# Peptides against a protein of PDB entry 7BBL: the designs that were tried, part 1

Scores and structures below are computed, not measured.

Target 1, 86 residues: chain A of PDB entry 7BBL
Amino acid sequence: IAQESLESQEQRARAALRERYLRSLLAMVGHQVSFTLHEGVRVAAHFGATDLDVANFYVSQLQTPIGVQAEALLRCSDIISYTFKP
Below, numbering starts at 1 at the first letter of every chain, in headers, positions and changes, except where a header shows other numbers.
Peptide ipSAE is a variant of ipSAE made for these designs: the mean of its two directions, with the distance scale d0 fixed at 1.0 Angstrom where the peptide's residues are scored. Compare it only between designs on the same protein; published cut-offs may not carry over.
A fold fails the geometry check if it doesn't show the stated peptide or something in it is severely misdrawn.

## One batch from the design tools (peptide; made by RFdiffusion4, then SolubleMPNN)

Design b1_p17_2_s4
Fold by OpenDDE base, seed 1:
Order: C-alpha cells, then structure tokens, then sequence
Structure b1_p17_2_s4 (fold): chain B 86 residues (1-86), chain A 17 residues (1-17)
C-alpha cells in the first residue's frame, strides 16, 4: 500500500475546505446571512449572489449600524465570518 | 469606515454595470 505524501494530504485538505465554502454559498441563496466584518462591525443581509472571480458578495437589505442599505457589495476581504440558518 | 467602503464599492459596481 502506498503512503500518501504530506503534500497530497494538504492538497486534499485545501480542496475539502474549498468545497465546503462553495457549498455554503449555495446554501446561503435566498437566506438572510449575518456577516462579521473587521473593527467589530456586524451586518445582516439577504444573500443574492457572489462573484467568485472578483470575490464579491451581492446582497440586499443590508442592515448596518447606521441604517438599511437596499443593495450593497461586500468584499470577501472584508468578511471575517458569516452565519445563517439553512 | 467599513460601511463607507461598502457603499463606495456598491456605487462602483453600479457605475461599472
């Protein structure tokens, strides 16, 4: 039996995480999502779509500390984490 | 602020459309 290399194991781990991420995006469609951003900012919005290449989140009814934004574009780089009820 | 940046990004997206 062949022992899988460490590099191969790491590759599988990264692939698994990527798959989990993509599946979470699919599950988010049509749901309100809570986003944790930098500097202690937390927002909630209805998930619309993503641009995987540009790493943007297109959302609606973005609830922010200063009010509701009908439409907004969240940059992936601004997001620490997100939660939602499937 | 982060919120200002988000709004700026949204405006840019609209302008690019």
Amino acid sequence: as target 1 above (86 residues)
Amino acid sequence: SIEDALRAAARAAVAAA
Scores: peptide ipSAE 0.083, ipTM 0.625, DockQ to the pose 0.021
Fold by OpenDDE base, seed 3:
Structure b1_p17_2_s4 (fold): chain B 86 residues (1-86), chain A 17 residues (1-17)
Amino acid sequence: as target 1 above (86 residues)
Amino acid sequence: SIEDALRAAARAAVAAA
């Protein structure tokens, strides 16, 4: 019985996680998203799009501790996690 | 700080619009 190598199993797992991430971005379009950032900072914004090459999030109505920004750019590297209602 | 980075990013986005 042929057995898949550990390396191949890990590759499939990574691919599955990547696909799940991309699908979550598609589901997020047009919805208000809560972003958790470093140092306990949380913001909410309407999701517009991502720039996969630069790893940026383009959002609108960004609610921050110091006020609301009509449009903003969030760096993916600043984001720890996000939640939204599909 | 993270807040400074957010402000800078927001300003950059507005300038690009």
Scores: peptide ipSAE 0.085, ipTM 0.637, DockQ to the pose 0.020
Fold by OpenDDE base, seed 4:
Structure b1_p17_2_s4 (fold): chain B 86 residues (1-86), chain A 17 residues (1-17)
Amino acid sequence: as target 1 above (86 residues)
Amino acid sequence: SIEDALRAAARAAVAAA
């Protein structure tokens, strides 16, 4: 029985993760999201949209340790994880 | 700092609006 190559298995895994990511973005639209950033920083914001090409999050009412920003741009590289209620 | 980065990002977002 022919086996899928390791490279092919890895490709499928990456594709699955990408799909999960994209679906999470769609689910976040219009919801308040809690973001975990580096060094233990936590912020909350209403999700607006993403720039998939530039890897940016466009959010509103960003609640940060130093205050609330009405509109903000979060870099994906600054985000460790996020949670929200679908 | 992260706060500085967030502030800079916010300013950029406002400027792009």
Scores: peptide ipSAE 0.082, ipTM 0.632, DockQ to the pose 0.021
Fold by OpenDDE base, seed 2:
Structure b1_p17_2_s4 (fold): chain B 86 residues (1-86), chain A 17 residues (1-17)
Amino acid sequence: as target 1 above (86 residues)
Amino acid sequence: SIEDALRAAARAAVAAA
């Protein structure tokens, strides 16, 4: 009766998180997404696409406290979390 | 600031498109 190692469990956990992330990207295409950034900053924008190489979000109609930007680029490293209505 | 960075990134993205 062999038990799964901690390394194997961690690998499965990482794989599951990656899958959830990718599925969320597919689901949010064309939808307005609320992004939570550092320092309590929150913005909303319509999701266009991501560049997995550069780790950027390409969005439209970015709503910020200082105005609306028609087209914008969000760095994934600046994003703490996001939510959307499918 | 974060807002400044977002604005700069937006402008750069538009210019590159």
Scores: peptide ipSAE 0.085, ipTM 0.631, DockQ to the pose 0.020

## One batch from the design tools (peptide)

Design b1_p27_1 (made by RFdiffusion4)
Fold by OpenDDE base, seed 3:
Structure b1_p27_1 (fold): chain B 86 residues (1-86), chain A 27 residues (1-27)
Amino acid sequence: as target 1 above (86 residues)
Amino acid sequence: AAEEAWLAHAQAHATPELDAAAARAAA
């Protein structure tokens, strides 16, 4: 039995990751998401959308330690982890 | 390239709760 090539394995892995991600986004829309940022900072915001090219999260009602922003952008590079409840 | 990098980042930084929510959404 011929073993699946490394390249084929990578393609399948990428496809699976994309599907998993998209399903996560659908479940996340309109819900409050908790983000953990660098230096242990935690914020909560309602998910709006993402910009795949710029790697941003578009959010609303961003609760930060210093106040609330009606609308904001979160850079993916600044996010350590995130979670939500559907 | 940018999209792939973004997806990789999102998956790497997703919490177990997010993974569980995604699994429920997929069921």
Scores: peptide ipSAE 0.042, ipTM 0.608, DockQ to the pose 0.063
Fold by OpenDDE base, seed 2:
Structure b1_p27_1 (fold): chain B 86 residues (1-86), chain A 27 residues (1-27)
Amino acid sequence: as target 1 above (86 residues)
Amino acid sequence: AAEEAWLAHAQAHATPELDAAAARAAA
């Protein structure tokens, strides 16, 4: 609303984006996710969990160009985007 | 601060795919 302070507007926007993010995590459960990383690297992995504080992605069966890692950690700063089939 | 960092992070990952995922999760 027009009478909202800039800070309140940002908080509202953050809350909306946070909700969208969390819902995407819930939607990823039980699905293989394709992650687009820097330098054109694309990997696929099963979603395990995230660190809500650090926003790390804990994944399993990570398919990389050089092999498969049973378990791995993807830093959110390394991730450009991700997609999955519902 | 942490709030600003999260907002930037969320915005950076705010894609149409996330909107679709949110819609599916809410259905």
Scores: peptide ipSAE 0.041, ipTM 0.612, DockQ to the pose 0.061
Fold by OpenDDE base, seed 5:
Structure b1_p27_1 (fold): chain B 86 residues (1-86), chain A 27 residues (1-27)
Amino acid sequence: as target 1 above (86 residues)
Amino acid sequence: AAEEAWLAHAQAHATPELDAAAARAAA
């Protein structure tokens, strides 16, 4: 009984992970997300969309330590982690 | 490449909570 090659398995794994992430992003639309940024900075914002090429996060109602920003762009390089309540 | 960087970022930020949310959204 044959099985997939390692390369095929890796490709499928990457594809599955991509799909999983995309579906997760769809689930996040409109929800408030808590982002942990560098230097321990934490912000909350409503998720709008991402740039699939750069993984930028387009958000609204960004709550920062110094106030609320109506719209903002969070660069993927700035984001350490994020969580949201599904 | 952009795709590789994107995947790396996606992998780093994937969580079980997101998976559960994705499952509900996909149903």
Scores: peptide ipSAE 0.041, ipTM 0.607, DockQ to the pose 0.060
Fold by OpenDDE base, seed 4:
Structure b1_p27_1 (fold): chain B 86 residues (1-86), chain A 27 residues (1-27)
Amino acid sequence: as target 1 above (86 residues)
Amino acid sequence: AAEEAWLAHAQAHATPELDAAAARAAA
């Protein structure tokens, strides 16, 4: 029985996750996205764009527990997960 | 290390709900 190497499996997994991530970015354009941040903080914002290299999220109408920011930059290092409705 | 970091990042943002949404948008 032929078994794929661990390195090959990891490479395929990485490629699959990358594709899924990129597709999600395309799908969220023009929609309000809910972001889960550290310490249980949750915010909502309209997705504008992302920097694929640095992985920053450029958003508008950011709703935070304290107030709303018209324009904001979210660093991926601060984001645990996100979801949205198409 | 870089590959592992990317996997972690992609996994953090690619939830089942987003997968379904992306699939519908792509169809």
Scores: peptide ipSAE 0.043, ipTM 0.612, DockQ to the pose 0.057

Design b1_p27_1_s1 (made by RFdiffusion4, then SolubleMPNN; from b1_p27_1, 11 letters changed)
Fold by OpenDDE base, seed 4:
Structure b1_p27_1_s1 (fold): chain B 86 residues (1-86), chain A 27 residues (1-27)
Amino acid sequence: as target 1 above (86 residues)
Amino acid sequence: AADEALLAAALAAATDAQVAAALAAAA
């Protein structure tokens, strides 16, 4: 039985993850998203947009432990995970 | 839920053109 290479498996996995990510972006438009950042910091914000090449998240009404920012940028490198209710 | 590994994989998975096509298919 022919077995696909590890590279092929990784490519399929990346493609599946990309699709999942893109679908999540579509689903979160206009909704409040909870972001988990480094050092256990959790923030909530309304999703605005993202640049698909860098995955910067442009958000509004960012609720932080020290207050609310009307508009903010969350860099991909700052984000550990996110959740939202469609 | 999505994690950092998901984001990293997404960034490396496709060109902008492929991403646009995927979004069109997902919408």
Scores: peptide ipSAE 0.030, ipTM 0.563, DockQ to the pose 0.121
Fold by OpenDDE base, seed 5:
Structure b1_p27_1_s1 (fold): chain B 86 residues (1-86), chain A 27 residues (1-27)
Amino acid sequence: as target 1 above (86 residues)
Amino acid sequence: AADEALLAAALAAATDAQVAAALAAAA
């Protein structure tokens, strides 16, 4: 049995991660998402949409330590992790 | 450019089972 190349394995892994991401976006629609940002900052917001090219998160009712922002843009690079309830 | 989808997927705390449950609930 020819061993699959490392590149092929990585490609499959990338495809799986992309699928996971896309499915998570679908699952987020209409839900509040908790985001952990840098320096231990945690925020919660209702998911609105995303920019597939830049992975910007367009959110509403962003709850921050200093107040609530009606509408906001979160960059993927700002995020350490995120979670939500189904 | 960085693969934003890869990064986002790695950052997601929800398991595949949780995602599947959410999708099923939204049907």
Scores: peptide ipSAE 0.050, ipTM 0.550, DockQ to the pose 0.051
Fold by OpenDDE base, seed 2:
Structure b1_p27_1_s1 (fold): chain B 86 residues (1-86), chain A 27 residues (1-27)
Amino acid sequence: as target 1 above (86 residues)
Amino acid sequence: AADEALLAAALAAATDAQVAAALAAAA
């Protein structure tokens, strides 16, 4: 029996994780998302779009401690995690 | 590239168990 190469196995693993991420993005469309940022900051915003190459999150109605931003860009480096209700 | 996929999964609130399961399933 031919055994799959280690590199091929890793590539499939990466693909599975990417698939999960992409499905979450699709599910976020039109929903409010809670973002956990650094320093224990949590914000809520409506998902607008993302650039799949850089993973920037383009959001609207960003609720921050200092008020609401109509439009905002959240860089992936700013984000620890996100949750939403599908 | 591998790091990017892992980070993306982490952003999606992946647990260590979920990551491990994905890796195991691919093996």
Scores: peptide ipSAE 0.032, ipTM 0.600, DockQ to the pose 0.061
Fold by OpenDDE base, seed 1:
Structure b1_p27_1_s1 (fold): chain B 86 residues (1-86), chain A 27 residues (1-27)
Amino acid sequence: as target 1 above (86 residues)
Amino acid sequence: AADEALLAAALAAATDAQVAAALAAAA
């Protein structure tokens, strides 16, 4: 019985995780998302779209410590984590 | 890498069941 190589297993795992990520993006459209940024800063915003190559998040109604920004861009490098309820 | 951290965050953001339910509701 041919055993799948470790490299192949890792590739399948990465592909599955990527698919799940993309599905999560679809699920969060129109929902308020809580983003955790560096230094424990948390912001809430409605998800609009993302640039999949760079993973930039285009959001609306961004609630920041200094006020609400109607439209904003969150860079992947700025985001530590995020949560939402579909 | 930033992408890996973002992927991990996305995986934590919603379970497969939640994603499926949301997609079904949006359809």
Scores: peptide ipSAE 0.030, ipTM 0.537, DockQ to the pose 0.047

## One batch from the design tools (peptide; made by RFdiffusion4, then SolubleMPNN)

Design b1_p28_1_s3
Fold by OpenDDE base, seed 3:
Structure b1_p28_1_s3 (fold): chain B 86 residues (1-86), chain A 28 residues (1-28)
Amino acid sequence: as target 1 above (86 residues)
Amino acid sequence: MAALTAEFVARAEAEIRRLRAEAAALAA
């Protein structure tokens, strides 16, 4: 009812961005994701979950140049970018 | 992995609901 402060407006904007991020993660559920890692390495894996704080990726059927791992953890620090088809 | 995925979905959706409630409270 009272006029919202600038700080409050900014807080709502940050909340909106956080929600969009979370929705993008949820969109990956059940899909194969392509990850670009350092040294030009690219891997593909089925998305399982993320650590919402650290952005670690918990994946299955990780396809690497040296084989397939049933389950694996991809740390945020290892990932340059990722893409997937919804 | 199935259980982990289910937990992730639940946590993410709960946080989204919290964020929306927070935004609504800020606008009140």
Scores: peptide ipSAE 0.653, ipTM 0.922, DockQ to the pose 0.853; fails the geometry check
Fold by OpenDDE base, seed 5:
Structure b1_p28_1_s3 (fold): chain B 86 residues (1-86), chain A 28 residues (1-28)
Amino acid sequence: as target 1 above (86 residues)
Amino acid sequence: MAALTAEFVARAEAEIRRLRAEAAALAA
């Protein structure tokens, strides 16, 4: 039985992981996301968009400990983790 | 923000389609 080359298998695996990641981002559209930042800071914001490579998050209605920011950019370097309810 | 979101969605979905096409080509 003919088998796919190792290189091809790895390529398909990378593609599958990338697709999964993209779908996870798309799932956040229209939802409030909770972000855990450094020093225990937690914020919530409505997901707007990301740059698909750098993972900068463009969000709206950012709820911070000191107030609400209408629109904001959360850099990947600022974020420890994030979660949302689909 | 709405326009930015729409652009993001379109771009992400286009990339997903490309990835699926790539996977299909590799499997063939």
Scores: peptide ipSAE 0.653, ipTM 0.922, DockQ to the pose 0.865
Fold by OpenDDE base, seed 1:
Structure b1_p28_1_s3 (fold): chain B 86 residues (1-86), chain A 28 residues (1-28)
Amino acid sequence: as target 1 above (86 residues)
Amino acid sequence: MAALTAEFVARAEAEIRRLRAEAAALAA
């Protein structure tokens, strides 16, 4: 049979990675996420949602060094990394 | 936030279904 084109193979690979990413976001639902921000700042918040195209995080109960915000937006540009317990 | 979360879940799951369908079509 005819071999799938390289472009098609790469497209499927990208789709698989995108699905993995989306599943990881879904796994965050109902969980607290720890975010590492610039200047060594670390915050924790309950995951609410993201902008799937920009990866902005909409969170609740954001714990910061100076207090807690009921609801907040964390921009991708502010985040170095994040982790959570599924 | 609950409504926003529900909307997010629905959108994410719909996109996953679309991605799987796309991958299947490419493999056909």
Scores: peptide ipSAE 0.653, ipTM 0.922, DockQ to the pose 0.915
Fold by OpenDDE base, seed 2:
Structure b1_p28_1_s3 (fold): chain B 86 residues (1-86), chain A 28 residues (1-28)
Amino acid sequence: as target 1 above (86 residues)
Amino acid sequence: MAALTAEFVARAEAEIRRLRAEAAALAA
């Protein structure tokens, strides 16, 4: 039996990774996420949505060192990493 | 935010369905 082409295999792999990413975003819905920003700044917020391409994070109840912001946008370029517990 | 979240969920799930269909087509 002939094997699937390398190109096709790579395409399926990319699709799988994309789905995995989307599933992780969906898993964040309704949960608080901890974001690590530049210079060691850490904030926590409830995940609302992303634009799926630019990776802008729309969040609520953003806890910052100076207070809580009801709604906010975090750009991908602002974020070093993020963690959450499903 | 609720409306935005609902829209996001719908879009993400739709894309997942598309990706699965794509993967299935490639495997066929």
Scores: peptide ipSAE 0.652, ipTM 0.922, DockQ to the pose 0.865

Design b1_p28_1_s4
Fold by OpenDDE base, seed 3:
Structure b1_p28_1_s4 (fold): chain B 86 residues (1-86), chain A 28 residues (1-28)
Amino acid sequence: as target 1 above (86 residues)
Amino acid sequence: MQALTEQFVREAEERIRELRREAAELEA
């Protein structure tokens, strides 16, 4: 029985992680997500979509300290972390 | 936003299928 090369195994592992990431994004569809931004700013918004390569977040009903934005774009560079309830 | 979300879902699912095809090709 031929053994899969180490390089191939690593490639499969990376692919698995990418799929897991995509699945996590899909799990957010239709849910409210809490985002922690720089300087301790926290916002909440309904997840709409992302740019798969840039990881920009397109969201709706963004609740900020100064009001609600119907639609908004959150850049990956602005996000420290995020959580949501599936 | 609805159209954008639908587009995202399609693209994400398509990418997942591509990843699975790539994995299968690596094992072939």
Scores: peptide ipSAE 0.625, ipTM 0.910, DockQ to the pose 0.829
Fold by OpenDDE base, seed 4:
Structure b1_p28_1_s4 (fold): chain B 86 residues (1-86), chain A 28 residues (1-28)
Amino acid sequence: as target 1 above (86 residues)
Amino acid sequence: MQALTEQFVREAEERIRELRREAAELEA
């Protein structure tokens, strides 16, 4: 049995990371997520979906400093970080 | 939103299955 090439190993590693990321998104489904935006603004919303290239977050019950939006779309370019409790 | 969420779940799970299939092909 020949050893798998380094390139193949790297390809599998990338695939594993992509899978773990997708699973983390799936874990967010139905949960409230805290988003940190630019200038220190923080909002909370229930995670609904993303596009698979992670350009947009589709959320509900978005709590902003001035009120709640029933449904909203957050661009990843607006997001610095996010956290949630599984 | 519910329909969108369900679509996302299906697509994400499908992509995960594809990733696993690709990994298996590399090992073969």
Scores: peptide ipSAE 0.626, ipTM 0.910, DockQ to the pose 0.865
Fold by OpenDDE base, seed 2:
Structure b1_p28_1_s4 (fold): chain B 86 residues (1-86), chain A 28 residues (1-28)
Amino acid sequence: as target 1 above (86 residues)
Amino acid sequence: MQALTEQFVREAEERIRELRREAAELEA
């Protein structure tokens, strides 16, 4: 059998990582997520959706130090990390 | 938000299916 090219292997690897990422996003649906933002700011919100290209997070019930926003947008550039309970 | 969430789920799942199809084609 012919050996798969390196380019093909790399493409499959990238695809696998992308799929894994998408699955992780799907796993967040219906869950509250804790976001760590810049300068130690941490917020919690229910995951709603992302735009897959820009990776903006559309969330609801965003708990901030100054109150709760019913719906909000968190840019990936604003997020250092996030965690949730599957 | 509900409608947006549902749209996201559909699109994400569709993208996953596409990725799997592409992977299968690469293995062929």
Scores: peptide ipSAE 0.627, ipTM 0.911, DockQ to the pose 0.912; fails the geometry check
Fold by OpenDDE base, seed 5:
Structure b1_p28_1_s4 (fold): chain B 86 residues (1-86), chain A 28 residues (1-28)
Amino acid sequence: as target 1 above (86 residues)
Amino acid sequence: MQALTEQFVREAEERIRELRREAAELEA
């Protein structure tokens, strides 16, 4: 009985995780997302897109403590967590 | 934003298809 190599198994696992992530982003399209940023700052915005290297979130109607930005860029490094309702 | 979103959706869906194909090719 031939087995799939360990390296191949790991490659499949990485691919599966990447797919799960992309699917979660797709599920977010058009929805308002609540972002928790550093220093306890919380904002809400409609999800528009991300870049595929997971560096940035492109959002619209960003509600900040001082107002609303029609369009904005949130760097992933600034985000602690986010939630949304599919 | 609409155009950017549509582009993202297309690219993400294509990437998912590619990942699935690659994963399937690794099946023994």
Scores: peptide ipSAE 0.629, ipTM 0.911, DockQ to the pose 0.878; fails the geometry check

## One batch from the design tools (peptide; made by RFdiffusion4, then SolubleMPNN)

Design b2_p11_7_s3
Fold by OpenDDE base, seed 3:
Structure b2_p11_7_s3 (fold): chain B 86 residues (1-86), chain A 11 residues (1-11)
Amino acid sequence: as target 1 above (86 residues)
Amino acid sequence: MDMAEVQAILA
């Protein structure tokens, strides 16, 4: 059989990543999410919504090192990674 | 999940 092109392989990989990302958004609803930000800052918050184009995270009950914010916006550029307990 | 990879495909 013919080998799949590199371009096709990359497209499948990107599609798989997008699917995993979208599934994680659905799974984090109702759970506290831990966000790792720059300079070792870690915060926790509940997911509200996100902009699929920019990946801005609109969250609630944001626990920061200096206090709690009822509502907040986390810019994608500020976030290194996130994790949560399903 | 690493946002660097996610941002690359969303941008």
Scores: peptide ipSAE 0.453, ipTM 0.884, DockQ to the pose 0.736
Fold by OpenDDE base, seed 2:
Structure b2_p11_7_s3 (fold): chain B 86 residues (1-86), chain A 11 residues (1-11)
Amino acid sequence: as target 1 above (86 residues)
Amino acid sequence: MDMAEVQAILA
C-alpha cells in the first residue's frame, strides 16, 4: 500500500496551519484579542492589520498592566499565543 | 493560536 511521503504530509500540515492562522485573523476583526507575551504578561487589544511575512500585529486599544495605548505594534517574536471569542 | 508554530511556517 502506497504511503504519502513525509515531505508531502508536512507540506499539507503547514498549509493547514497557515489557513487556520489566516482564518483566525479574519475572525478576530472587531473583537478584543487576548495576547500572552513573555514573562507571563497578558495584554488585550483590537486587531488592525498584520504583515503576512513577518506577522507584525498592528493593534489598537492595547490594554497593558500599566495603561492603554491607542495604537501599538506587537512583534510576532513577542507573542507566545493569542485567544479571542468570535 | 500558538505563535511558535505560526512563526515557523511564515519564516
Scores: peptide ipSAE 0.452, ipTM 0.883, DockQ to the pose 0.728
Fold by OpenDDE base, seed 4:
Structure b2_p11_7_s3 (fold): chain B 86 residues (1-86), chain A 11 residues (1-11)
Amino acid sequence: as target 1 above (86 residues)
Amino acid sequence: MDMAEVQAILA
């Protein structure tokens, strides 16, 4: 019985995660996204674009406790997670 | 989506 190598399994897992991530980016377009940042900070914003190599998020209508910022950059290192309603 | 996992595969 042919067995898939561990390396191949890992490659497929990484590819699957990447696909899921990219699809989530497509799905969030036009929707408000909730971002969980460090220090317990949560913000909401609309997705604009991202750098696929460093995962910087360019967003609009960034809603913070102290106000709304029309345009903003959320660096990958600042983001713990994000959610949205498809 | 957990960005820790995403960062790992994009790095």
Scores: peptide ipSAE 0.454, ipTM 0.885, DockQ to the pose 0.748
Fold by OpenDDE base, seed 5:
Structure b2_p11_7_s3 (fold): chain B 86 residues (1-86), chain A 11 residues (1-11)
Amino acid sequence: as target 1 above (86 residues)
Amino acid sequence: MDMAEVQAILA
């Protein structure tokens, strides 16, 4: 039986992950998103937009442990993971 | 979504 090359498999996997990521961005626009940051810090914010090149997240109503910011920027490197309900 | 995985492919 024919086998896809490892290189081709990796390329497809990367493409699939990229697609899932992009789809999640589309789905979260305007919704409240839960972000897990470093050291277990968790914040919630409404997603506005992202810079796909730099992977910055522009959010609003950022709920932090010490207060709420009307608008904020979350750097990709600061984010461990995120979840939301579309 | 795990950003570690995402960052790996965006890099």
Scores: peptide ipSAE 0.459, ipTM 0.886, DockQ to the pose 0.683

